Peptides against a protein of PDB entry 5KEZ. Designs and how they scored, part 170

Target 1, 320 residues: chain A of PDB entry 5KEZ
Amino acid sequence: NVAIYNPFRPWWERYQPVSYKLCTRSGNEDEFRNMVTRCNNVGVRIYVDAVINHMCGNAVSAGTSSTCGSYFNPGSRDFPAVPYSGWDFNDGKCKTGSGDIENYNDATQVRDCRLTGLLDLALEKDYVRSKIAEYMNHLIDIGVAGFRLDASKHMWPGDIKAILDKLHNLNSNWFPAGSKPFIYQEVIDLGGEPIKSSDYFGNGRVTEFKYGAKLGTVIRKWNGEKMSYLKNWGEGWGFVPSDRALVFVDNHDNQRGHGAGGASILTFWDARLYKMAVGFMLAHPYGFTRVMSSYRWPRQFQNGNDVNDWVGPPNNNGVI

## One batch from the design tools (peptide; made by RFdiffusion4, then SolubleMPNN)

Design b2_p21_1_s4 (from b2_p21_1, 9 letters changed)
Fold by OpenDDE base, seed 3:
Structure b2_p21_1_s4 (fold): chain B 320 residues (1-320), chain A 21 residues (1-21)
Amino acid sequence: as target 1 above (320 residues)
Amino acid sequence: MMTELEARGDYDTGSAPGSLV
C-alpha cells in the first residue's frame, strides 16, 4: 500500500493499495506465512481484509513511497506491480463531475465512481477479476481461511461473485478437502439508501452495522431503551437473517466517533459498557460474532471531531 | 440515511494532510 508520512503512517494507509504484494508495515510474506502456519497448527484461522474495490487515492503523488517499494502513478492509473493501467479503472464509466461518488442515493455512482478519491477498479473486466483472484488464491494457498471484502457496497454483487468463482478451495493441510473460503462483505446498510445488504447474500455473510448501533443505544439507555427489549434481538429488530449476519460491537471505522450509530457505538474507551456489549454479543446466538482488538491513541477533540482519529497502532518508526 | 462518509473512517487521498476528498 501507499506509505503516508503526513500524517505519519495512519491506520487508513493500509486501505490504499498499490500492489497485491504481501509486504507491508506489519511484515513480509515469509513472516506472514509463518504466522498463518503457526496459527493454523493450533486451530486459529486467519481471515484477510481484502481491499479489492480500489487502489490508492487519485491525488497521491507518483513514486515509490509504498510499503514494498513498488512504483505507482495514480495520475496515469499506472500500477505496474499488478499490473494495472488506465484501462482497468471506472474513470470513463463514472458520470459525476468530480469522478467521485456525489449521491449515495444513486446506486450506479456508489459502485462506479471513486469512494473519497480512491481509484475505482473496473471489476467488470475479467482481467481485473483475475488479478484479484490471483491475489486471493495466493493467500488461500498460504492457508488463510477466508476474507473480509472491504467496501463491498461499492462493488456490484455479480462482479464479486465472478471473483469468488475463481477462488481455490482452502488448503487441505488444515481444512477438509473441498472447503471454500469464508466470505463476509462490508456493506453499510442502515436503511435509506438504494443498495441493500440483501443484494450481497448470495456471495456470503454481510456486516450488520445496525447491531452495534442499536446495542449501544440500549446499553447506554438512550431514548428510553431497555435491556428487556432485547428479547427479540436479531431479526426481530429488523436485522438481516442470522445466517447472513456478521456482527460486532465496534470496528476500526466507527470507533473513531462517526459511523453506524455515531456516538452510540461502544468502544474500549467506555470499558464497562463495552464489556457488557461484547459479553451480550458473545452470549446471544444471533449472527457470526467478531471481537475488536484495538489500541489507545491521544484523542484531541476539535469542534466535536477527534483530529487524531488517523493515528495507527503502536509502532516503531511506522513498523508494527 | 447515513452517508458513507458518516459511516466510515476517513481515507486520506494525499491531497493535503488530514484532508478527505
Scores: peptide ipSAE 0.027, ipTM 0.678, DockQ to the pose 0.029
Fold by OpenDDE base, seed 2:
Structure b2_p21_1_s4 (fold): chain B 320 residues (1-320), chain A 21 residues (1-21)
Amino acid sequence: as target 1 above (320 residues)
Amino acid sequence: MMTELEARGDYDTGSAPGSLV
């Protein structure tokens, strides 16, 4: 990914890839392989957050300022470490004036235009699909158990399926022969937009962002909400089918005050209420549960916003 | 350069109703 120095090595630099090399602030490929092996040997499975919708931001300067030193040029759409070129992006397909998503009520823009300047990959191209599949298959062959697909809302479900259809079975050293990777897709569907979580059910599970948002409101006793109203929690609250849901109290985005649920989201900053919410989630049978493991940072609120929301995990001069 | 958090601005779109049963 790009190495960002202003602010200094933010968490979100990870979501701006310039290659599919397993070489980041967290370590190199050998270290990753070692970790996966050790985890698998004790029954801990690894799932990778796969950023496959896009490459880095269009406004990032060309050069070798990346975690593995790979050259890239966003201006010319040149990512030779993959390789990608200008033919592998949706610049000509997106019809907005800016090249960015301008209207989230237009599903075509949401999928074919840049997410806030992030260079949007032409996932309809078999070449692009194959490069992504190669990356994911390399991870599968190392021994990962599956993937979170980042920004799935911004990809056509059929393109995702075409990539998934190219994937290997899981590594038989740790998984039963013929096992398929576990897939869950980040789709933000709180209602009101044309893209629905149900569009993605064919590819795997989806994130249910209503879960943390609604649970936070109940636990906080906002708007007269009561715990007794959780009697029909799950599908009875308009959530996706349990077998399609991945549920969580918070994630890295909404823990920083951004995204689904806003201020209702419970986090470790509200320790007592958060423990209640997590305890409830783990006790209730609805969905596949994900528990957040996070860190504290020096929050600094200005006009209601944390200006330090960029702060990444504890590190030594950028190295984790 | 846009941050990932800025890119996630679409997260603030709407809310599904819950059940009061």
Scores: peptide ipSAE 0.024, ipTM 0.621, DockQ to the pose 0.036; fails the geometry check
Fold by OpenDDE base, seed 1:
Structure b2_p21_1_s4 (fold): chain B 320 residues (1-320), chain A 21 residues (1-21)
Amino acid sequence: as target 1 above (320 residues)
Amino acid sequence: MMTELEARGDYDTGSAPGSLV
C-alpha cells in the first residue's frame, strides 16, 4: 500500500493498495505464511480483509513511497506491480464532474465512481477479475480460510460473483477436499439508499451494521429503550436473515466515531457497557459473531471530533 | 441516517498533502 507520512502512517493507508504483494507494516509474505501455518495447526482459521474495489487515492504523488517499494502513478493509473493501466479503471464509466461518488441515491455512481478519491477498478473486465482472483488464490494456497470483501457496496454483485467463481478450494493440508472459502461482504446498509444488503446474499454473508447501532442505543437506555425489547432480537428488529448476517458491536471505522451508529456505538472506551454488549452478542444465537481486537490511541477532541482518529496500530517498523 | 460518505470519513485526509479529494 501507499506510505502516508502526513499524518504519520495512519491506519487507513492500508486500504490504499498499489500492489497485491504481501509486504506491509504488518510483515512480509514469509512471516504471514508462518502465522497462517501456526494458526491452522491449532485450529485457528485466518480470513483476510481483501481490498479489491479500488487502488490508492487519485491525488497521491507518483513514486516508490509504498510499503514494498513498488512504483505507482495514480495520475496515469499505472500500477506496474500488478500490472494495472488506465484501461483497468472506471474513469470512463463514471459520469460525475469530479469522478467521485456525488449522490449515494444513484447506485451507478456508488459502484462506478471513486469512493472518496480512491481509483475505482473496472471489475467488469475479465483481466481485472483474474488479477484479483490470482491474489486471493495465492492467499487460499497459503492456507487462509476466507475473506472480508472491503467496500462491497461499491462493487456490482455480479462482478463479485465472477471473481468468487475463479477461486480455488481451500488448502487440503488443513481443510477437507472441496471446501470453499468463507466470504462476508462489507455493506453499510442503514436504510434510505438504493443499494441493499440483500443484493449481496448470493455471494456470502453480509455485515449487519444495524446490530451494533441498535444494541448501543438499548444498552445506553436511549429513547426509553429497554433490554426486554431484545426478546425478538435479530430478524424481529428488521435485521437480515441470521444465516446471512455477520454481526459485531464495533469495527475499526465506527470505533472512531464515523459511520453506522455514530455516538451509539459501544467501544472499549466505554468498558462496562462494551462488555455487556459483547457478552450479549456472544450469548445470543443471531448471526455469525465477530469480536473486535483493537488498540488505544491518544484521543484529542476538537469541536466534538477526535483529531487523532487517524492513528494506526502500534508499530516499531520505521522503514516500511 | 449516516450516509456512506460519513461512514467512510476516515479516508478523508483533509488538507494534508496527497489528499484523496
Scores: peptide ipSAE 0.021, ipTM 0.638, DockQ to the pose 0.027
Fold by OpenDDE base, seed 5:
Structure b2_p21_1_s4 (fold): chain B 320 residues (1-320), chain A 21 residues (1-21)
Amino acid sequence: as target 1 above (320 residues)
Amino acid sequence: MMTELEARGDYDTGSAPGSLV
């Protein structure tokens, strides 16, 4: 991914890939392989947060300022480490003036235009699908159990399926022969937009952002909400089917106040209420549960916004 | 400083946004 120095090595630089090399601030490929092996040997499975919708931001300067030193040029859409070129992006499909998503009520813009300047990959192309599949297959062959598909809302479900159809079976050293990767897709669907979580059910599970938002409201006792109202928690609250849901109290985005759910989201900053919410989530049978493990940062609110929301994991001068 | 919206495209603040860049 790109190395960002202003702000200094933010968490979100990881979501701006310039190659599919397994070489980041978290370690190199050998270290990753070692970790996966050790985890698998004790029954801990690894799921990769796969950033496959896009490459880095269009405004990032060309050069070798990346975690593996790979050259890239966003201006010319040149990512030779993949390789991608200008033919592999949706620039010609996006019809907005900026090239970015301008209207989230336009599903075509949401999927074919750049997510906040992030260069949008042409996932309709078999070449692009194959390059992504090669990346994911390499991870599968290492021994990962599945994937979180980042920004799935911004990809056509059929394109995702086409990629998934190219995937290997899981590594038979740790998984039964013929096992398929576990897929869960990040889709923010709180209603009011044309893209629905149900569009993605065919590819795997989806994130249910209503879960954390509504649970937060109840636990906070906002709007007269009571725990007794949770008697029909899950589908009875308008959530996706349990077998399609991945549920969580918070994630890295909404922990910073930007993600879906707004101020209702409970985090470790609200320690007592958060523990109650997590306890409830783990006790209730609805959905596949995900528990957050995060870190503190020096929050600084200006006009209701944390100006330090960029702060990445604990590090020593950029080294983790 | 760049926000999550600006840097990552986390546009959903808990409402159904209309037009955002």
Scores: peptide ipSAE 0.025, ipTM 0.648, DockQ to the pose 0.033

Design b2_p21_2_s1 (from b2_p21_2, 12 letters changed)
Fold by OpenDDE base, seed 1:
Structure b2_p21_2_s1 (fold): chain B 320 residues (1-320), chain A 21 residues (1-21)
Amino acid sequence: as target 1 above (320 residues)
Amino acid sequence: MEYYAKYVGKDGKLVGYFIFP
């Protein structure tokens, strides 16, 4: 991915790929293989946060300022390490003046325009689908168990399906023959927008952001909410079907800057309440559960916003 | 009841707000 130095190596640079090389601040490919093997050998499975909707920001300077030193040029849409070119992006499909998503009530903009300047891949093209599938298949062959598909709301469900149809079965060294990768899709659907979580049920599970938001209000006893109201927790609260839900109390986005779910979201900063929420989540049968593992950073609030919400995970081992 | 939540882009920028019940 791109190396951002202002601010210094923020967490979100990881979501700006310039190649599909496994060479990042998290480690190199050999280290990743080692981790996957070690985990699989003790029954711990790995799923990868796959960024396949886009490449890096259109305003990032061209050059080799990337975690693996690969050259890239956002201005000309050149990503030779893949390779991608100007033919592989939705520049001509997006009809907004800026080239960015301007109206989230327009599903075509949400899917065909740039998410906050991030160069939007033309996932309708078989070439692009194949390059993504090659990346994911490489990971599958290493031994990963599945994927979180980042920014799924910004991809057409049919394009996702086309990519998934190209995927290998899981590595038979650790998984039963014929096993398919576990797929869950990040879709922020709290209502009010045309794109719905149900649009993606055919591809796999979907993140249920209502879960953490509503649980937070209950645990915080906001608006007269009571724990006793959780008797019908899950579908009874209007959540997606349990077998389609990936549930969580918080994630890396909404624990920062009052993201999806707002102030109701419980995080490790609210230790006691957070433990209660996580405990409840793990005890309740609804959905597939995900527990957050995060880190502390020096929060600095200005006008209600943490100006240090960019701070990335600790790294002092010399990895670029 | 309506709640406001912030959209945060993958570049760390605020992109807007959405409303949920």
Scores: peptide ipSAE 0.025, ipTM 0.685, DockQ to the pose 0.026
Fold by OpenDDE base, seed 3:
Structure b2_p21_2_s1 (fold): chain B 320 residues (1-320), chain A 21 residues (1-21)
Amino acid sequence: as target 1 above (320 residues)
Amino acid sequence: MEYYAKYVGKDGKLVGYFIFP
């Protein structure tokens, strides 16, 4: 991915890929392979956050400022380490003036235009699908158990399916023969927009962002909410079917007041309430649960916003 | 009641807000 130095190596640089090389601030491919092997050998499975909707931001400077030193040129859409070229992006398909998503009530914009300037891959192209599948299959062959598909809301479900149909079975050294990768898709559906989480049920589980948002409200006792109201928690609260839901109290985005959930989201900053929420989530049968493991950073609020919300995990000069 | 949620892009930039019941 792009190595960002202003601010200094933010967490979100990981979501600006320039190649599919397994070479990042966390380590190289050999180290990753070693980690996956060691984890699998003790029954811990690895699920990769796969960034496949886009490449890096359109305004990032061309060069070799990347975690694996690969050259890239966002301006010309040149990512030779893949390789991608200008023909592999949706620039001509997006009809907005900026090239970015301007109206989230327009499903076509949401899927075909750039998310905050991130170069939007033409996932309708078999070439692009194949390059992504090759990346994911390499990970599968290493021994990962599945994937979080980042920014799934911004991809057409059919394109996702086409990629998934190219995927290998899981590595039989650790998984039963014929096992398929576990797929969960990041879809922010809080209602009010045309894209629905149900659009993605056919590809795997989806993130249920209503879960953390509503649970936070209840545990905080906002708006007269009571714990007793959780008697029909799950589908009774308008959530997706349990067998399609991946649930969580917080994620890296809304932990910072970003993404979906707002101020209701409980985090480790509110330790007592957070423990209550996580405890409840783990005790309740609804959905597939995910527990956040995070870190403290030097929060600095200005006008209600943390100006240090970019801060990544504790690191040694950018290396984790 | 509808809730307010800030949406930040994957480049750290604010892109909008979500409203949910």
Scores: peptide ipSAE 0.027, ipTM 0.694, DockQ to the pose 0.027
Fold by OpenDDE base, seed 4:
Structure b2_p21_2_s1 (fold): chain B 320 residues (1-320), chain A 21 residues (1-21)
Amino acid sequence: as target 1 above (320 residues)
Amino acid sequence: MEYYAKYVGKDGKLVGYFIFP
């Protein structure tokens, strides 16, 4: 991914890929392979956060300022380490003036235009699908158990399916022969936009963002909400079917006050209430659960926004 | 209670807010 130095190595640089090489702030491919092996050997499975909707921001300077040193040129859409060129992006397909998503009530814009300047890959192309599949298959062959698909709302479900159909079975050294990768898709659906989580059920599980938002409201006792109202928690609250749900109290986005949910989201900053929420989540049978492991950072609020929400994990001069 | 999604790009820039009834 791109190495960003202003601000200094923010967490979100990880979501600006310039290649599919396994060199990051966390280590190189050999170190990753070693980690996966060690984890699998003790029954801990690895799921990769796969950023396949886009490459880096269009405004990033060309060069080799990347975690693996690969050259890239956003201006010319040149990513030779893949390789991608101008033919592999949706520049001509997006019809907005800016080239970015301008109206989230327009599903076509949401899927065909750039997410805040991030160069939008033309996932309709078999070439692009194949390059992504090659990346994911390399990870599968290393021994990962599955994937979180980042920004799934911004990809057409059929394109995702086409990629998934190209994936290998899991590595038989650790998984039963014929096992398929576990897939969960990040889709923010709180009911106010045309794209629905149900559009993606065919590809795997989806994130249920209503879970953390509603649970936070209840535990905070906002608007007269009571714990007793959780009697029909799950589908009874309008959530997706349990077997399609990936549930969580918070994630890296909404613990910073963005992504989805708002002020109701409980985080480690509210330790007591957060423990209650996590405890409830783990005790209740609804959905596949995910527990957050995070860190503190020096928050600085200006006009209701944390200007330091970019701060990434503890690091040594950028290296984690 | 009103809920909202805060749209912040993966480049750290604020895009906007969407309020859910």
Scores: peptide ipSAE 0.056, ipTM 0.721, DockQ to the pose 0.026; fails the geometry check
Fold by OpenDDE base, seed 2:
Structure b2_p21_2_s1 (fold): chain B 320 residues (1-320), chain A 21 residues (1-21)
Amino acid sequence: as target 1 above (320 residues)
Amino acid sequence: MEYYAKYVGKDGKLVGYFIFP
């Protein structure tokens, strides 16, 4: 991914890929392989946050300022380490003046235009699908158990399926022969937009963002909400089917007030209430549960916004 | 009551807001 130095190595640089090389601030490919092996050997499975919707931001300077030193040029859409060129992006398909998503009520824009300037990959192209599949298959062959698909709302479900159909079975050294990767898709669907989480059920599980948002409201006792109302928690609250849901109290985005959930989201900053929420989540059978492991950072609020919301995990001069 | 949440892009830039009941 790109190496950002202003601010200094923010968390979100990780979501701006310039290659599919397994070479990041977390380590090199050999170290990753070693970690996967060690984890698998003790029954801990690895799921990779796969950024496959886009490459880096269009405004990032060209050069070799990346975690593995690969050259890239966002301006010319040149990513030779893949390789991608201008033919592999949706610049000509997006019809907005800016090239960015301008209207989230237009599903076509949401999927064909750039997410906040991030260069949008032409996932309709078999070449692009194959490059992504090669990346994911490399990980599968290493021994990962599955994937979180980042920014799934911004990809056509059919394109995702086309990629998934190219995936290998899981590594038989640790998984039963014929096992398929576990897939869950990040889709923010709180209602009110044309793209629905149900559009993606065919590809795997989806994130249920209503879960953390509503649970937070209840535990905070906002608007007269009571714990007793949780008797029909799950589908009874309008959530997706349990077998399609990945549930969580918070994630790295809404822990910073980003994404979906707003102020209702409970985090470790509200330790007592957070423990209640996590405890409830783990005790309740609805959905596939995910528990957050995070870190504190020096929050600094200005006009209601944390100006340090970019701060990544603890590091030693950029090295994690 | 309607709630809102900031939508922030993967480059740290504000995209918009979600509004939900």
Scores: peptide ipSAE 0.030, ipTM 0.697, DockQ to the pose 0.026; fails the geometry check

